# Ledger of designs, part 68: peptides against a protein of PDB entry 6D0Y

Target 1, 225 residues: chain A of PDB entry 6D0Y
Amino acid sequence: ETEDHLESLICKVGEKSACSLESNLEGLAGVLEADLPNYKSKILRLLCTVARLLPEKLTIYTTLVGLLNARNYNFGGEFVEAMIRQLKESLKANNYNEAVYLVRFLSDLVNCHVIAAPSMVAMFENFVSVTQEEDVPQVRRDWYVYAFLSSLPWVGKELYEKKDAEMDRIFANTESYLKRRQKTHVPMLQVWTADKPHPQEEYLDCLWAQIQKLKKDRWQERHIL

## One batch from the design tools (peptide; made by RFdiffusion4, then SolubleMPNN)

Design b2_p15_8_s3 (from b2_p15_8, 9 letters changed)
Fold by OpenDDE base, seed 5:
Structure b2_p15_8_s3 (fold): chain B 225 residues (1-225), chain A 15 residues (1-15)
Amino acid sequence: as target 1 above (225 residues)
Amino acid sequence: MEEEIRKRLEEALAR
């Protein structure tokens, strides 16, 4: 009964309420904290589940975890460990879409003071180092670069504020890789979109250009109308 | 606080 109630609260957070989202999150964090002594494993599982299955609420749940981490530091650590395990499992299962989302989720946890910036930098260093692996498919190298770049909108600002030199090194390595990688599928895509007003660009090159622009704009998203 | 989380994350990633 209590478990069902917790599940309901966690799943419905962020929905329309008479109270502010911030107030609701703070309240829920308090409720969860109070129940940790009895339901830690359940709460941990629930939070991991909603983090994976409700990507539209990414910032809600990262914020919630941040609040909970502030209340119970040990639980925050256990949550991070659980998410890392989930990431590894997703990779082993070849569920790369879930894996990249989990990296993004972990990235946003830096903003919520759950993961330290140096730790995230180290993770990204490891990702980009895959580009230097020998006798591996390019698709593997591309995926780790994609996972890194696609997460920067969530955490790039924080990482450059705290670890600018290390981030510049990662960027340099990424750029070097992008210049030497093969782009065999680009011609086929161009044929299909030849008459479109915006020519199709190779997806990683396009993403790289976007991230460079974002960096230039000091990580402020400016929506072009 | 951040140091301990960093340590845990690094340990988890090393496995």
Scores: peptide ipSAE 0.021, ipTM 0.651, DockQ to the pose 0.020
Fold by OpenDDE base, seed 4:
Structure b2_p15_8_s3 (fold): chain B 225 residues (1-225), chain A 15 residues (1-15)
Amino acid sequence: as target 1 above (225 residues)
Amino acid sequence: MEEEIRKRLEEALAR
């Protein structure tokens, strides 16, 4: 395989085909594995790129990485490392939209057996621990809580199956923070929407309520968040 | 924090 061909294969996976998606992914994983000795760096870069730029194919690429990880465990590790590095860079660049998406991507990698559940729990523990940091803006605290909560639809079930006690602790800490954080705009908005059937709610409180409902429903999603 | 996350992820992946 040539580098150009590999790029084409990676970018076009999941498109219309005579074969099933699963078959195509397995085939592609095999091709990529075979080419790792010659094109590891290129393949790594390509996978990181499509993971970031094609959010509509999130589950396709997490699955692909999962299959590839099963074939080449070391490459899976390098990929995760690269994604974490990208997450760090996104945070440093204040690209929080990309950062939160990367957290979701990493979350789904747990389902694909690329990242262990305890590690993801540890990540979320670190996120929520930001709420306890001193002398930091609330916006920072809010973002990490948002990143945590907004990723749970992708991994909450798996984490509670394996680390329920730890997750409950994280939830308790999250709830505690949400109760004490400032919500200065909410009262003003409520005054204007007092007679509306659905008064405006603060976005994190709204998300929290949605996640609580999802948890109560045993992580069976009824509505797309 | 991010460095710690990386470390833990790598450790978990190594298992």
Scores: peptide ipSAE 0.021, ipTM 0.590, DockQ to the pose 0.021; fails the geometry check
Fold by OpenDDE base, seed 1:
Structure b2_p15_8_s3 (fold): chain B 225 residues (1-225), chain A 15 residues (1-15)
Amino acid sequence: as target 1 above (225 residues)
Amino acid sequence: MEEEIRKRLEEALAR
């Protein structure tokens, strides 16, 4: 296939078709695999681009990458490396929304058998460890905690099934941080003064409560936050 | 931190 045709196929996957989505993804993975010898760089760039720019298709593209990784694990590795580079670039450019999304994308790649659970746990350990660093602005600490917690709806079940002890340590550290962090702006943003029925919480405290509930429910009810 | 993440992810994919 031509480069232009590949671009079209990658961009349009998941759209209306007479075939099932799974069938289309499998077919596309086969096409891409066949063209890797000639168009690896192009395909890699395209996949990275659509992964970043089409968040509504997150699960489609993680699945596609999973299928492609099963066919060519070297390419899967190159893709992950490219996404990590993009994460670094996003952070350097202060594109925090993109950075958070990329963390979620990487998280879902665990479910697609592209990234091993222990590696993702290690990533989250690194994130939460920022809260223990000295001379780091709280806003930065908060961001890494947010990135961690907001990604758990995608991968929390898998990580706890395989690395429960490590995850418990991460949770304990997170809880400890949330208790000691400054909340000076909370009173200024408070609209609700009553305790019932919906007490107003700081955004990270609220997210923490939601994740704890999700954990308690064995991650069965996925809430995209 | 990002470099360490990259390394660990690469190791995971090599398995």
Scores: peptide ipSAE 0.021, ipTM 0.584, DockQ to the pose 0.021
Fold by OpenDDE base, seed 3:
Structure b2_p15_8_s3 (fold): chain B 225 residues (1-225), chain A 15 residues (1-15)
Amino acid sequence: as target 1 above (225 residues)
Amino acid sequence: MEEEIRKRLEEALAR
């Protein structure tokens, strides 16, 4: 099989097909696993690329990676490392738009059993700890809180089931920060939410209220956040 | 077996 053929298969997964999505994903996972000995680097690069550039297929590719991880744990690990490296690079470059999407992608990988819940909790602890940093702009603090909160619809249930005490601490710290921060709208944060905040409510406060409701509803998503 | 899977995927996506 040629590299171009692999690219085509990976890029087109989830598109209109005579077979079910589940069948296609399982089949593709098998094909990719078989080709890893010869094309591991290419496959890894392709998966990282489509994960970043095709956000409409987020759940398709997280599921695919989950299937691959189950077949080849080492490859799953390499993929996670690549995505985390990309996240770090985006953060260093202050590319907050790409970074927040990557956090959501990583969050969904927890559901696919690729990333351990404790590791994700630790990441969110680090994010919320930024609110305690001195001599940093509020935009930075707000972004990390946003990245945390906006990712919870994807992973909140799993994290609370396994690390409820730690999550409660993170929530308490978040609430404390939201109460003391200046109430300003950050337009860049709105790019990644389909719902506009109520005209009479600040953006992060609105998101916080939605997440609190989601938590109260046992993380059963009823509305798009 | 993998070749057959590839063929099936290609055929399925071609429709």
Scores: peptide ipSAE 0.015, ipTM 0.482, DockQ to the pose 0.125

Design b2_p15_8_s4 (from b2_p15_8, 9 letters changed)
Fold by OpenDDE base, seed 4:
Structure b2_p15_8_s4 (fold): chain B 225 residues (1-225), chain A 15 residues (1-15)
Amino acid sequence: as target 1 above (225 residues)
Amino acid sequence: MEQEIEERLREALAA
């Protein structure tokens, strides 16, 4: 049936093809748009599923959703709402791995013009505000900071271009929290190089340092070829 | 908090 065919198309997008990925995504977006009147719920569920279960195709599916959003703005909103519901469910279930991935996915949707930059900033403000909550375990505070920082490689550039003052405030609050939080220290053998040693660093402090460097580099990632 | 995030996202998408 057409419904099964849609599932196949959505799951297999980005695989080897004679056409470019861009053309395939545009084509698929057109097909999905045409079938929304009959299969909106199915398509919505499928997209949510692949978004969650196929992290290797993150940018493929965010781009696809972006294309669909351009064709059907209401569907884009429904998709975002569905993903937020899933995020809430993951958090309630203490499924932090899924939750952090969903935050990254939502972050990249900003680049795809599905989520507005101010909304993502507001989300991150809410995340970092958890560090100010009373009578909550530090693991909760740490996770929201981690979710924020670990998502910035996907959206930091866009957010600073649009909301630099607000982002600086979030960074200041994050830095303040990181300075005062309890750190876990595990004795480990230091790795020495010819010129300097590499001490073990706490994971959030390490991530913070990486993000600070990324910010200083104007969000240009350095990759090894 | 999560509800607030959802509301803000909806508001932004509606604007």
Scores: peptide ipSAE 0.022, ipTM 0.655, DockQ to the pose 0.020
Fold by OpenDDE base, seed 2:
Structure b2_p15_8_s4 (fold): chain B 225 residues (1-225), chain A 15 residues (1-15)
Amino acid sequence: as target 1 above (225 residues)
Amino acid sequence: MEQEIEERLREALAA
């Protein structure tokens, strides 16, 4: 059946082949485009599913969606909408690991010209604005900052190239929050490393430092975050 | 094209 065949093609893209990955992606995009009139919903669901379940193929599927978006802009939009819905559902379900991954996925879609840089900046502005919410758990504030920072390796370069002033503002707000947030668990961790010359950093502070270094390196990753 | 995506994203995020 054609649907089963499409599923197989989508799931197996990026695997070892006699052809280049680029050629395979172009070919698959063409096949999917041709079948959208008959199987749009199925294809949409499949792409959303593999995007979520196969994080090791993040760049493969973002690229595929990028190619497909270039062929069918409306479908690209529907895909983005579906991913946003999934992000919301993940948050509602308290599946924060999936949620942060989805943010990262959406971030990489900027590089694939599926999501405009200003839109992603706006999303991150919204995320960082959570730090200003009153009477909410710090864990909520921390998560949105984490989601923002942890996504920058995938999109920081593009966003600073297009919206440097806005990004600087977001960074300033982030830094301000990181300075004033409570770090109650840090002392407990220090007990384990009290005699070490390099005490363990709090996870957000550590991530912040890594992102600052990445920014300094012009967003060219030379180290594993 | 970019505007449409931006609008869709904004709408999706606002919902």
Scores: peptide ipSAE 0.028, ipTM 0.672, DockQ to the pose 0.020
Fold by OpenDDE base, seed 5:
Structure b2_p15_8_s4 (fold): chain B 225 residues (1-225), chain A 15 residues (1-15)
Amino acid sequence: as target 1 above (225 residues)
Amino acid sequence: MEQEIEERLREALAA
């Protein structure tokens, strides 16, 4: 395969075809594995790029990486390292939207058996530990809590299945922080109905309530239309 | 779809 062809294959994966998505991903993983000896760097860059630029295909590319990792463990490791570097770069560049997305992407890689649950727990422990930092802006502490909580829809189930005690500790620390932090409220017009059971709350408090409900629902997300 | 990365990720996160 040529580099241009590989780019096309990677970018177009998930498009409608006669075969199932699973079959297409398995096939693509095989093609990419075969070309790693010649195009490892290119493939690595491509996967990192599409992961960042095509958030609507998050689960497609995490699955693809999972398949590749199963075939080539070393490449999986290099990919994770590259994503971590990008996360650090995003944070340094104050690109918080990209950073939080990368955390979600890494979180979903746990479901794809690329990242071990204990490693992700350790990352979240590090995030929540920022709440204990002194002489830093609250926005920094809030962001890391946001990054943690907003990623749990993707990985909370897996982490609680494997590391429930550690997760409970993280939750306790998070709750403690949320209770003592400064809150900002912007009043808005609100219609209270049975379909809108949640009162207007500060964004992190709202997210916390949603995650607590999700946890109580055993991480089964229910969509209200 | 197996072979989980643990130690390598821990090292990367610690850096």
Scores: peptide ipSAE 0.032, ipTM 0.693, DockQ to the pose 0.022
Fold by OpenDDE base, seed 3:
Structure b2_p15_8_s4 (fold): chain B 225 residues (1-225), chain A 15 residues (1-15)
Amino acid sequence: as target 1 above (225 residues)
Amino acid sequence: MEQEIEERLREALAA
């Protein structure tokens, strides 16, 4: 099947090659651009599929989309719209693992100049606003905060460079929520060493602390989160 | 080679 073959080719981009990844991606983007007039829908579907199915190649495909967007802005927009639709569908289906990945993917698209910083800020504002919803389970509130915080390693620097005031507001709201939320009561694991034992921290509090440190370090990662 | 990849992709899209 021709479609399967094409999908296979796209899936294998970024693998070992005699040429640089950048060169391969530029070439691929050129081919795709040339074929958009005839195969836009097919190409769009394939790119969305591989982007979702191969999370290990997130930066490869965001870069590819960035290159393609630079060549054809309309296609870039359609791709973003498709990914947003998928995000909404994942949320409706309670597929939170896919959803959080898609948020990260979209976040990295900001770095690739596909999504504008203000648009991403607006999305995160919407996420954090869920913490103010009434009569919803806390797990819902927690997830949107998690999705926001866990995406900041990919886009926090850009957003603070462009929208520092808005981001500070989001952070303030997040901090406020984290202080008032009910923490899950789980048996605490402690690492005992020769010195003072270290307790296991609640996952959202831990993530918050990591992001605060990242922010303090001007979004330069010194460790893997 | 990037050119070879381009050719393969073009052929796949044309089929």
Scores: peptide ipSAE 0.020, ipTM 0.558, DockQ to the pose 0.168

## One batch from the design tools (peptide; made by RFdiffusion4, then SolubleMPNN)

Design b2_p16_1_s1 (from b2_p16_1, 8 letters changed)
Fold by OpenDDE base, seed 1:
Structure b2_p16_1_s1 (fold): chain B 225 residues (1-225), chain A 16 residues (1-16)
Amino acid sequence: as target 1 above (225 residues)
Amino acid sequence: MEEEIKRAIEELEKLF
């Protein structure tokens, strides 16, 4: 009964309520904190599940995890470990879209002070370093670049504020890769050929342009990509 | 792909 109740509370957070979202999150964090001694494993599993299945609530759940981490530091570590395991499982199962959601979730945890910026930078360095591997399919290289770039709307500001030099190196490597990768599929996928109002671009080139603009705008955007 | 993530995760795990 208690487990079902916890599931309901976690799944419904962020839905319309008489109280503010902030108040609801603080309240839920308090409830979950009190239940950690008895239901930690259940809570961890539930949070990992919603992180994976409800990407539209990403910032809600990262905030919740941040609040829990502030109350119980050990929980934050265990949660990140669980998320990493889930990421590995997603990759093994070839669930690459899910894997991207998990990377974005981990990225936003930097803003919630659960993951340190340098660690996330190191993760992205490793991702982009895959582009330098020899004798591997381009699709693999493309995925890691996509995972990196598509996560920056959630964490780019924080990473550049704290690790600008390292981020610039990652960007340079990314740009270098994007210039040399094969794009023979682009003409086959184009729906329109007109340059106006804008040409249809290859998906990574398009994403790259968007991220470059976001960076230029100091990571201020009304809508997340 | 798992090996690259493993290396990335190892850096994250150092925080905990």
Scores: peptide ipSAE 0.027, ipTM 0.683, DockQ to the pose 0.017; fails the geometry check
Fold by OpenDDE base, seed 5:
Structure b2_p16_1_s1 (fold): chain B 225 residues (1-225), chain A 16 residues (1-16)
Amino acid sequence: as target 1 above (225 residues)
Amino acid sequence: MEEEIKRAIEELEKLF
């Protein structure tokens, strides 16, 4: 196969087909596995690209990565390393929406057995620990809390099943921060909502309430957040 | 693989 053909296959997966999505993903995983010896770098780059540019297909591509990891036990690690590099670059470039998509993608990789639950918990502990830093802009603290909370619909169930005590500590720290932060409009929040935040309907407070409800419902999503 | 993932997470943590 050519590089252009691989790009086409990866970009079009999940589109309307005569075959089931599962069958298509299994087939594509087989094709990509066969091409890893010659096109690994290209495949890694393409998967990182669709992860950040096609968030609507997040679960499709995490499943694909999971299938590839099952076929090639080294692939998952290399992919995660590539994703971390991309996340770092997105943060440095102030592409915060893209960075959030990447965190959500990494979160869903836990369900695909690519990332261990304890590792994801440790990452989120570090995210929320940023709220305890002194002499840093609130916008930075807010982003890490947002990145954590907005990723929980994809991974909260698995993390609480494996690390409930640690997750409760993270939640307690998050709640403590949300109670003490200023709730005035900041430029970064304009990226997340069309409306200006106010105390009664502040964006992070709304998200927190939604996540608390989701937790109460044992992470069974009944509606799209 | 697990060690590689741990290392990758550690690299991310350097941004905090």
Scores: peptide ipSAE 0.028, ipTM 0.647, DockQ to the pose 0.019
Fold by OpenDDE base, seed 3:
Structure b2_p16_1_s1 (fold): chain B 225 residues (1-225), chain A 16 residues (1-16)
Amino acid sequence: as target 1 above (225 residues)
Amino acid sequence: MEEEIKRAIEELEKLF
């Protein structure tokens, strides 16, 4: 396979086909597995790219990565490392929307058995712990809380089933932060623009309310964002 | 992997 062909295959997966999505994903996983010895770096970059730029296909690509990880156990770890590196680069570039999509992608990888639930809980603990830091911009605190909350529709059920006590502590810390944070009436995160339905100060509170409702509903509805 | 993720997040904190 050429690099251009691999890109085409990865980008077009999930589109209308004569075969089932499952069959297409299995087939593509086989192709990618065979090409890992020669094109691992390219494949990693491509998958990271679609993860941040094609959020509408999030579950398709997490499933693909899960299939690849099942075929090549070492691939999953390398991919997660690549994703974290990409997350850092997105934040450095102030691409906060893309960064959130990467966090959501990592979250859904728990369902695909690429990332262990305890590891994701630990990641979210670190996210929310940022709210306890002193002498840092509130926009930073707000972003990490948003990244955490906005990712829960993909992984909240799994995390609460396996780590309910830890998740409750994270929720308590989040709630405490939301109660004490200051509202400036000016957008601080590029995630919330004038064309969004809710102002930033209200949006995070609204998101919190939605996630609390989702938790109460036992995480059955994933389409709230 | 858990420790790797923790370290990675700590590095992210330095970007703000």
Scores: peptide ipSAE 0.028, ipTM 0.651, DockQ to the pose 0.017
Fold by OpenDDE base, seed 4:
Structure b2_p16_1_s1 (fold): chain B 225 residues (1-225), chain A 16 residues (1-16)
Amino acid sequence: as target 1 above (225 residues)
Amino acid sequence: MEEEIKRAIEELEKLF
């Protein structure tokens, strides 16, 4: 059936082909566009599914969504709404790994001109604002900071190009939080105490250092962290 | 689309 065919096409995109990835994506975007009138909901669901289940193909699918958005901007909006809803549901269900993938996906959609940079900045402002919540578990605060920081390799460049002042505020708040958060577990988890080759750092501190370096390098890292 | 995205973000903000 057509629905099964669509699933196959979407799931297999990016696999080895005689054609370029770009050509395949354009072709698939055309097919999906043509099928939107009849299978929009299915296509939305499929794309949301691969976004959370196939993180290794994140950029492929964000590009696909970008292409679809260029062809049908209404679909792009609906897709983002669906993704946000799924993110919300993932958070409610405590599926935090899935939620991170969704945030990264949304982040990369900025590069694909589906989501405006200011909107993503606003989202991250809200994420980091969670660090100011009182009477909540630190793990909650940590997760939102992680979700923010771990998404920056995909979108940090664009966000700083468009909203550097806001991003700097977010960074400052993040830094402030990281300095004051509880890290009593670190000594217990340390395998080595020597500074060579490098000190063992707490995971968020390590990520923070990596992101600061990435920022310093003007987001030119070729590989995603 | 932009408005829809804004609304979606606003909806997410309600989680905070």
Scores: peptide ipSAE 0.028, ipTM 0.654, DockQ to the pose 0.019

